# Peptides against a protein of PDB entry 4N78, part 324

Target 1, 186 residues: chain A of PDB entry 4N78
Amino acid sequence: HFQVICRLLGYQGIAVVMEELLKVVKSLLQGTILQYVKTLMEVMPKICRLPRHEYGSPGILEFFHHQLKDIVEYAELKTVCFQNLREVGNAILFCLLIEQSLSLEEVCDLLHAAPFQNILPRVHVKEGERLDAKMKRLESKYAPLHLVPLIERLGTPQQIAIAREGDLLTKERLCCGLSMFEVILT
Target 2, 155 residues: chain B of PDB entry 4N78
Amino acid sequence: MAELQMLLEEEIPGGRRALFDSYTNLERVADYCENNYIQSADKQRALEETKAYTTQSLASVAYLINTLANNVLQMLDIQASQLRRMESSINHISQTVDIHKEKVARREIGILTTNKNTSRTHKIIAPANLERPVRYIRKPIDYTILDDIGHGVKW

## One batch from the design tools (peptide; made by RFdiffusion4, then SolubleMPNN)

Design b2_p30_5_s3
Fold by OpenDDE base, seed 5:
Structure b2_p30_5_s3 (fold): chain B 186 residues (1-186), chain C 155 residues (1-155), chain A 30 residues (1-30)
Amino acid sequence: as target 1 above (186 residues)
Amino acid sequence: as target 2 above (155 residues)
Amino acid sequence: MGVLEEAAKEAEEKRKKEEEEKERLEKELL
């Protein structure tokens, strides 16, 4: 699903969706969640000492349950605050999955474009084969596919300009060093 | 442009008119040949004259048709060439617009990105001393410690 | 002038001359 979304929206559509999600997350964090956190801080026990380890896990759990009874019984916390936190979590996960899917799509595009851009993969050399000879054969094999040099030789000045710009745009991808998710976390 | 205009305005209409006029002229020639054959004392000479006119007329019509056809074909070729040039121009504009849109889109998404910090994955150094599992000794929970904590009902 | 137009004109002129000659002969016989 995320791959299809990335393909359908493209860079512009993804940007718009991400911006709107950021606005929603910001609104949830600075609004409702902040208010509940402030309220929870006010109701939080000022002195909460660690119980002795001798009481074991059940006794420690009962201790904290008793100390936090007022918080646990706060009905709005479960219905509203946790729901908003779930929405924020879903938004974050959505952004992460979109970025991952976009990165995969970009890598695929780069791989598909590589033969046309004189980007040759490192070939596995079997024992006894000269690397240089294999690389030269590979270069010779793909030389007719080099789009920009081909258009520079055969095309009009306008076509050459478009081809160069297209080549540049094909090479420039987010996956090469940019992260959207890091921006979402700040 | 001048050649196309000449074909459209002068040559093709002129050729069509010439064909139409040739039809009327052919009818006149046919009438002449018929009357000449009927009235002539020398029927053989009249027949030979009719054959000559028929051959000439057919040749003339064939020439007119061929000329007109060639002019129409030439017109179509010029128009096809103009359409191809126009298509090329439109495609160029379309590609320019698409590139521009893509640049704008990339700027928009780019502002939502930051450089990937290659966080050096700190090798989780396994703590050398596996803390010996402290034997879990179940001590009975003394709940009386909670009696002084909270709004408990003093019995 | 197309070859056909010239041929038609020549034929018409020939007919006219023949008719004029016929009329002349008829007038001479009249």
Scores: peptide ipSAE 0.000, ipTM 0.661, DockQ to the pose 0.003; fails the geometry check
Fold by OpenDDE base, seed 2:
Structure b2_p30_5_s3 (fold): chain B 186 residues (1-186), chain C 155 residues (1-155), chain A 30 residues (1-30)
Amino acid sequence: as target 1 above (186 residues)
Amino acid sequence: as target 2 above (155 residues)
Amino acid sequence: MGVLEEAAKEAEEKRKKEEEEKERLEKELL
């Protein structure tokens, strides 16, 4: 699903969605969640001592349940605050998954373009083969596919300009060194 | 431009008129040949003359048709060339617009990004030594990481 | 420098300025 969304929206659509999600998250955090956190801080027990370990796990749990009873029983906390936190969590996850899916799509694009851009993978060298000879053979094999040099030789000045710009845009991808998710987390 | 205009306005209409005039002339020639054959005492000579006129007339019509056909073909070739040039221009504009749209989209998404290599600089209260901006070294994309991804033929 | 990298750099510079301004305002409130 996320792959399809990335293909459908493209860079512009993804940017718009991410911006709107950031606004929503900001609104939730600075609005409702902040208000509930302030209220919770006011209702929080001023003195909460760690029970003795001799009470065992059930006794310790019961102690904390009693101390936090007013917080746990606060109906609006469960219905509103936790729901808003879920929405924030979902937004974060959505952003992460979109970025991952976009990165995969970009990598695929780079791989498909590579033979046409004189970008060759490092080939595995079998024992006894020279890497240089194998790379040279590979370069020679794909040399006729180099699009920009071909257009520079046969194309009009306008076509050459477009080909160069297209080549540049193909090489410039987010997956090469940029992250959206890190921006969302600040 | 001038050649196409000449073909459309002068040569092709002129050729059509000539062909029409040839039709009327052929009728006159036919009438003449008929009358000449009837009135001539030398039927053999009259027949030979008719054959000559027929051959000449057919040759003339064939020439007119051929000339007209060639002019029409030339007209079509010029028009086809104009369409190809127009197509090329449209394609250029389209590609330019697409590139521009892509650049805009990239700027928009780029604003929402940060460099992955920007380590969370912990506020290391580092002493005042100006760390030199680490030049972004474009690490060559190691495509070997992707060798295991896909049905690519291991050559 | 690619369009993406330039945009990212500009955005980072803007965020840094905003953070510096925020820190200044926080210091003034103290």
Scores: peptide ipSAE 0.053, ipTM 0.721, DockQ to the pose 0.838
Fold by OpenDDE base, seed 1:
Structure b2_p30_5_s3 (fold): chain B 186 residues (1-186), chain C 155 residues (1-155), chain A 30 residues (1-30)
Amino acid sequence: as target 1 above (186 residues)
Amino acid sequence: as target 2 above (155 residues)
Amino acid sequence: MGVLEEAAKEAEEKRKKEEEEKERLEKELL
């Protein structure tokens, strides 16, 4: 599903969706969630001492349950605040999955474009073969596929300009060193 | 452009008129040959003259049709070349617009990105009162005691 | 520099300035 979404939206659509999600998350955090957190801080016991370890895990749990009873029984917290937190969590997960899917599409695009851009993979050298000789053979094999040099020789000035810009845009991808998810977490 | 205009305005219409005039002339020749054959005492000579006129007429019509056809083909080739050039120009404009749109899109998404190597220096503001680390003797928490308390997901 | 890298750099510089301004304001409130 996320791969299909990435293909349909492209960079423009993804940017718009991500911006709107960030606005929604910001609105939830600065609005309803902040208000509930402030209220919870006011109602929270000023002194919460750790019970003695002698009470065991059940006794400690009951102690904290009793201390937080008023908070747990707050109906609006359960229905509204937790729902908003879930929405924020879903938005974060959505952004992560979109970025991952986009990265996969970008890698595929880079791999498909590589033969046309004089980007050759490192070839496995068998014992006794020189790496340089094998690489030179590969370069010679794929030389006719180099699009920009081909257009520079045969194309019009306008075609050359478009080819160069297209080549640059093809090489530049988010997966090469940029992260959207890290921005969302800040 | 001048060649196409000459073909459209002069050569092709002129060729069509010539073909029409040829039709009218051929009708007159046919009438002449018929009358000449009827009136002539030497029917064999009249027939040979008719054969000669027929051959000449067929040759002239064939020439006019061939000339007109070649001019029409030339016109179509020029028009096809013009359409190809126009298509190429439109494609170049379209590609330029697409590249521009892509650059805009990339700027928009780019502002939502950061370098992966950015060290998360979140200054954890340590609360000023470092409560003395109570030596939490990690007794192994027997989590089995909690198995009976709540809707535990049995894995 | 590509369009993406330039945009990312500009955004990072903006975020850094905003964070510095926020820290300054927080220090003024304390």
Scores: peptide ipSAE 0.132, ipTM 0.738, DockQ to the pose 0.798
Fold by OpenDDE base, seed 3:
Structure b2_p30_5_s3 (fold): chain B 186 residues (1-186), chain C 155 residues (1-155), chain A 30 residues (1-30)
Amino acid sequence: as target 1 above (186 residues)
Amino acid sequence: as target 2 above (155 residues)
Amino acid sequence: MGVLEEAAKEAEEKRKKEEEEKERLEKELL
């Protein structure tokens, strides 16, 4: 699903969606969640000492349950605050999955373009074959497919300019060194 | 453009008119030949004259048809060439627009990105020996590094 | 430098400035 979304939206659509999600997340964090956190901080016991280990796990649990009773019984926390946190979490996950899917699509595009851009994959060399000879053979095989040099030789100045620009845009991808998710986390 | 216009406005219509006129003239020639044969005391001469007119008429019509056909073909060739030029121009514009749109989209998404913290790979202190600029061998970008990132679609 | 990288750098510089300004304001409130 995310791959399809990436293909349909493209860079523009993804950017718009991500921006809107960031706005929503920001609004949730700075608004409702912040307010609830402040309220929770006020209701939180000022002194929460660890009960003695002698009470065992059940006794310790009951102790904390008692100290946090007011928080646990706060109905709005469950219905509103946790829902908002879920929404934030979903938004973050969505962003992550979109970025991952986009990266995969970009890699695929790069791989598809590679033969036309004189980018050859490293071929697994079997024992006894010279890597250089194999690479040279591969280069020779794909030499006629080099788009930019071909257009530079046969094309008009306008076509050459477009080809160079297209080649550059094809090579420059987010997956090569950029992350959206890191920005979302700051 | 002038040649196409001349073909469309003058030569082809003119050729069509000439063929039409030729049709009417052929009818007149036929009538003449018939009457001449009937009225002539020398039937053999009249027949030979009819043969001559028939040959001439056929040659004339053939010429007119050939000329018209060639003009139509020429017109079509010019039009086809014009269409190809238009297509090329449209394609160029389309490509330019697409590139522009892509640049805009990339700027928009780019502002939402940061450089991946390349882990401090140890400063490979390039040994000070300026080894001769090894011809920039485009190191193939090893995309296999990404194979472990995400649900590995094994292609 | 690609369009993406330039945009990323500009955005990063902006974020850094905003963070510095925020830190300054927090210090003034203290």
Scores: peptide ipSAE 0.047, ipTM 0.714, DockQ to the pose 0.825

Design b2_p30_5_s4
Fold by OpenDDE base, seed 1:
Structure b2_p30_5_s4 (fold): chain B 186 residues (1-186), chain C 155 residues (1-155), chain A 30 residues (1-30)
Amino acid sequence: as target 1 above (186 residues)
Amino acid sequence: as target 2 above (155 residues)
Amino acid sequence: MGVLEEASEEAKKELEEKLKELKEQLEKLL
């Protein structure tokens, strides 16, 4: 699903969606969630000491449950605050999955473009083979596919310009060192 | 342009008119040959004359048809060349528009990106400071980053 | 002959219209 979304939206659509999600998340965090956090901080026990370990896990749990009873019983916390937190969480997950899907699409594009851009894969060298000779053979094999040099030789000035720009745009991808998700987390 | 216009307005219509006129003339020749054969005391001579006119008429029509056909073919070739040029122009503009749209899109999404940190621990840090949107900066692409993605060849 | 001429002229007209549209789009984007 996320791959399809990435294909349908493209960079433009993804950017718009991400921006809007960031606005929503910001609104939730700075608005409702912040207000509830402030309220919770006010209601939070000023002194909460660790009970003795001799009470065991059930006794310790009951102790904390008792100390936090007023917070746990706060109905609005469950209905509103936790829902908002879920929305934020969903937004974060959405962004992560979109980025991952986009990265996959970009990698595929790079791989598909590679033969046309003189980007050669590392070749496996068998015993007795020279890497240089093998690479040279591979280069010669794909030389006729190099788009920009081909257009520079045969094309009009306008075609050459477009080919160069297209080549650059094809090479420049977000997956090659950029992250949207890190921005969302900050 | 001038050649195409001449073909469309003069040569092809002229050729069509010439064929029509030729038809009318052929009818007259036929009538003449028929009457000449009927009235002539020398039927053999009249027949030979008819054969001559028939051969000449067929040759004339064939020439007119061939000329007209060649003019039409030439017209179509010129038009095809014009269409190819127009198509090339349209494609150029379309590609330019697409590149521009892509550049805009790249700028927009680029604002939402930062350099990947090697740190495995994503700390959800509450955005204290609105870090200025890092403008997308075109950097040389390190393709080695792809070596760990999928089933690609590691260098 | 007339049909081919008409078809070619129609195709030309369509391409001219597309060219015009694309130029207008380009002008809006630039």
Scores: peptide ipSAE 0.016, ipTM 0.675, DockQ to the pose 0.014
Fold by OpenDDE base, seed 3:
Structure b2_p30_5_s4 (fold): chain B 186 residues (1-186), chain C 155 residues (1-155), chain A 30 residues (1-30)
Amino acid sequence: as target 1 above (186 residues)
Amino acid sequence: as target 2 above (155 residues)
Amino acid sequence: MGVLEEASEEAKKELEEKLKELKEQLEKLL
């Protein structure tokens, strides 16, 4: 689904969605969540010491339940605050999955374009073969597919310009060194 | 442009008119040949004359048809060439617009990005012994081990 | 003849309209 969304929205649509999600997250964090957190901090027991281990797990649980009774009984915490936290969490996950999906699409595009851009993978050399000789053979094999040089030789000036720009846009992908998710986390 | 206009407005209509006129002329020639053959004392001469007129008429019609056909083909070739040029121009503009849109989109999304800190991932020292890829036998995770952990609803 | 002429004129018109639209889009983007 995320791959389809990435294909459908493209960079523009993804950017818009991400920006709006960031606004929503910011609004939730600075608004409702912050208010509830402040309220919770006020109601939080000032001194909550670890009970002695001799009380066992049930006694410890009952102790904390009693200490946090006012918080647990705060109905709005479950209905509003936790929902907002879920929304924030979902937004973060959405952003992560979109970025991952986009990166995969970009990598695929790069791989598909590679033969046309003189980007050749390192070939596995069997024992006894020279890497350089294999690479030269591979380069020679794919040389006719080099799009920009081909268009520079056969194309109009306008076609050459477009081909160069297209080549640049193909090479300059986010997956090569950029992360959206890191920006979302800060 | 001028050549196409000449073909459309003058040459092709003119050729069609000439062909139509040739039809009426052929009828007159046929009538003449028939009458000449009937009235002539020298039937052999009249026949040879008829053959000559027939050959000439056929040649003329063939020429008119060929000329008209060539003019129509030329017209179509010019139109096809014009369409190809227009298509090329449209494609160029379309590609330019798409490239620009893509650049704008990339700038917009780029604002939402930061450079991946290539943290020097510690050289995962590949263990010297490449442990044989243990065929990951997907042991089904027996989740029943967790059935006793927590207040889960036992179905 | 007439059908081909009509088809060519229609195709020409369509291309001209597309060209105009693309030019307008380009002008808005530049």
Scores: peptide ipSAE 0.017, ipTM 0.687, DockQ to the pose 0.013
Fold by OpenDDE base, seed 4:
Structure b2_p30_5_s4 (fold): chain B 186 residues (1-186), chain C 155 residues (1-155), chain A 30 residues (1-30)
Amino acid sequence: as target 1 above (186 residues)
Amino acid sequence: as target 2 above (155 residues)
Amino acid sequence: MGVLEEASEEAKKELEEKLKELKEQLEKLL
């Protein structure tokens, strides 16, 4: 599904969706969640010391349950605050999955364009073969497919300009060095 | 442009009219030849004249048809060339627009991106021995290097 | 009468041959 979304929206559509999601997340965080967090901070026990280990895990748990009883019983926390946190979480996950899917699409595009851009795959060198010789052979094989040099030889100045620009756009992808998800987390 | 216009407005219509007129003239020539043959005391001469007129008429019609056909072909060639030029221009504009749209889109999404913190690659302590500049072998861009950068969904 | 008929038939045949040749030439040109 995310791959299809990426294909349908393209860079522009993804950007718009991400921006809107960020707005929603910001609104949730700075609004409802912040208010609940402030309230929770006010009702939080000022002194909550670790109980002695001699009480064992069950006793320690009961201690904290008792200390946090007012928080646990706060119905709006469960219904509203946690729901908003789920929404934020879903938004974050959505962004992550979109970025991952986009990266996959970009990689595929790069791979498809590679033969036309003089980008050769690393050839597995079997024992005894010179990497250089294999690479040269591969370069020679794909040399006629190099789009920009071909157009530079046969094309009009306008076509050459477009080809170069297209080549650059094809090579420059987000997956090569950019992260959207990191921006979302900051 | 002038040539195409002349073909469309003058040569081809003129050729069509000439061909039509030739048809009418052929009918007149036929009538003349028939009457001449009937009225002539020298049937051999009349027949020779008819042959001559027939040959001339056929030659003229053939010429008219050939000329008209050539003009039509020339017109079509010019039009085809014009269409090809227009197509090229449209394609150029379309490509330019698409590139522009793509650039805009990339700028928009780019604002939402930050440079991947390349983990401080441990200073590859350059081994002290300056290994001879290995001939710049265009290392193929190993896109598999991107496999590690992308959260490869290990399927 | 016979000589004229023969001459007319010969002339007709010659005309038909020329017409055929012209048609063939025309077809080659087309």
Scores: peptide ipSAE 0.000, ipTM 0.653, DockQ to the pose 0.003
Fold by OpenDDE base, seed 2:
Structure b2_p30_5_s4 (fold): chain B 186 residues (1-186), chain C 155 residues (1-155), chain A 30 residues (1-30)
Amino acid sequence: as target 1 above (186 residues)
Amino acid sequence: as target 2 above (155 residues)
Amino acid sequence: MGVLEEASEEAKKELEEKLKELKEQLEKLL
């Protein structure tokens, strides 16, 4: 699903969605969640001592349940505050999954373009073979597929300019060094 | 442009008119040949004259058709070349627009990005001593160790 | 009859001129 969303929206659509999600998250955090957190801090027991371990896990749980009864029974906390926290959580997860999906698409694009851009994989060298000689043979094999040099030789000045710009845009991807998710977390 | 215009307005219409006129002339020549053959005392001579006119007429028509055909082909070639040039121009504009849109989109999404802190994960220096894979001896988990932790029933 | 003969002679003359022109063009190409 996220891969399809990435393909349909592209960079522009993803940017718009991410911006709107950030606005929503900001609104939720600075508005409703902040208000409830303040209220919860006010009603929080000032003194909550750790019960004796002798009460066991059930007794300790009951103790805390009793101490926090007013908070647990606060209906608006469950219906509004926790819902807003879920929405924030979902937004964060959405951003993460979109970035991951986008990164996969970008990697695929880079891999597909590689033969045309003189990007050669590191080849396995058998014992006794020289890596340099093998790489040179591989380069020679794919040299006719190099798009930009081909267009520079055969194309018009306009075609050359477009080919160079297209090549650059193909090579430059977010996955190479940029993260959206880190921005969402700040 | 001038050549195409001449072909469209002068050469091709002129060739068509010439061909039509040739048809009319052929009819007149045919009538002449028929009458000449009927009236001539020397039928052999009249026949030879008819053959000559027929050959000449066919040659003329063939020439007119060939000229017209070549002019039409030339017209089509010029038009095809114009279409190719227009296509190239449209493609160039389209590609330029697409590249521009892509650059804008990338700038917009780029604002929402930060550099990946590739924390140089400390090279996990593989400990020089390859700890021999300690043969995972499945020691049965002695759960009795947990018997003293929690409400476990001591059997 | 006279008009047709004149038209046929004119047509003949025009055809002869075209043939001559064709021959001249052919000779120029040879």
Scores: peptide ipSAE 0.013, ipTM 0.664, DockQ to the pose 0.003

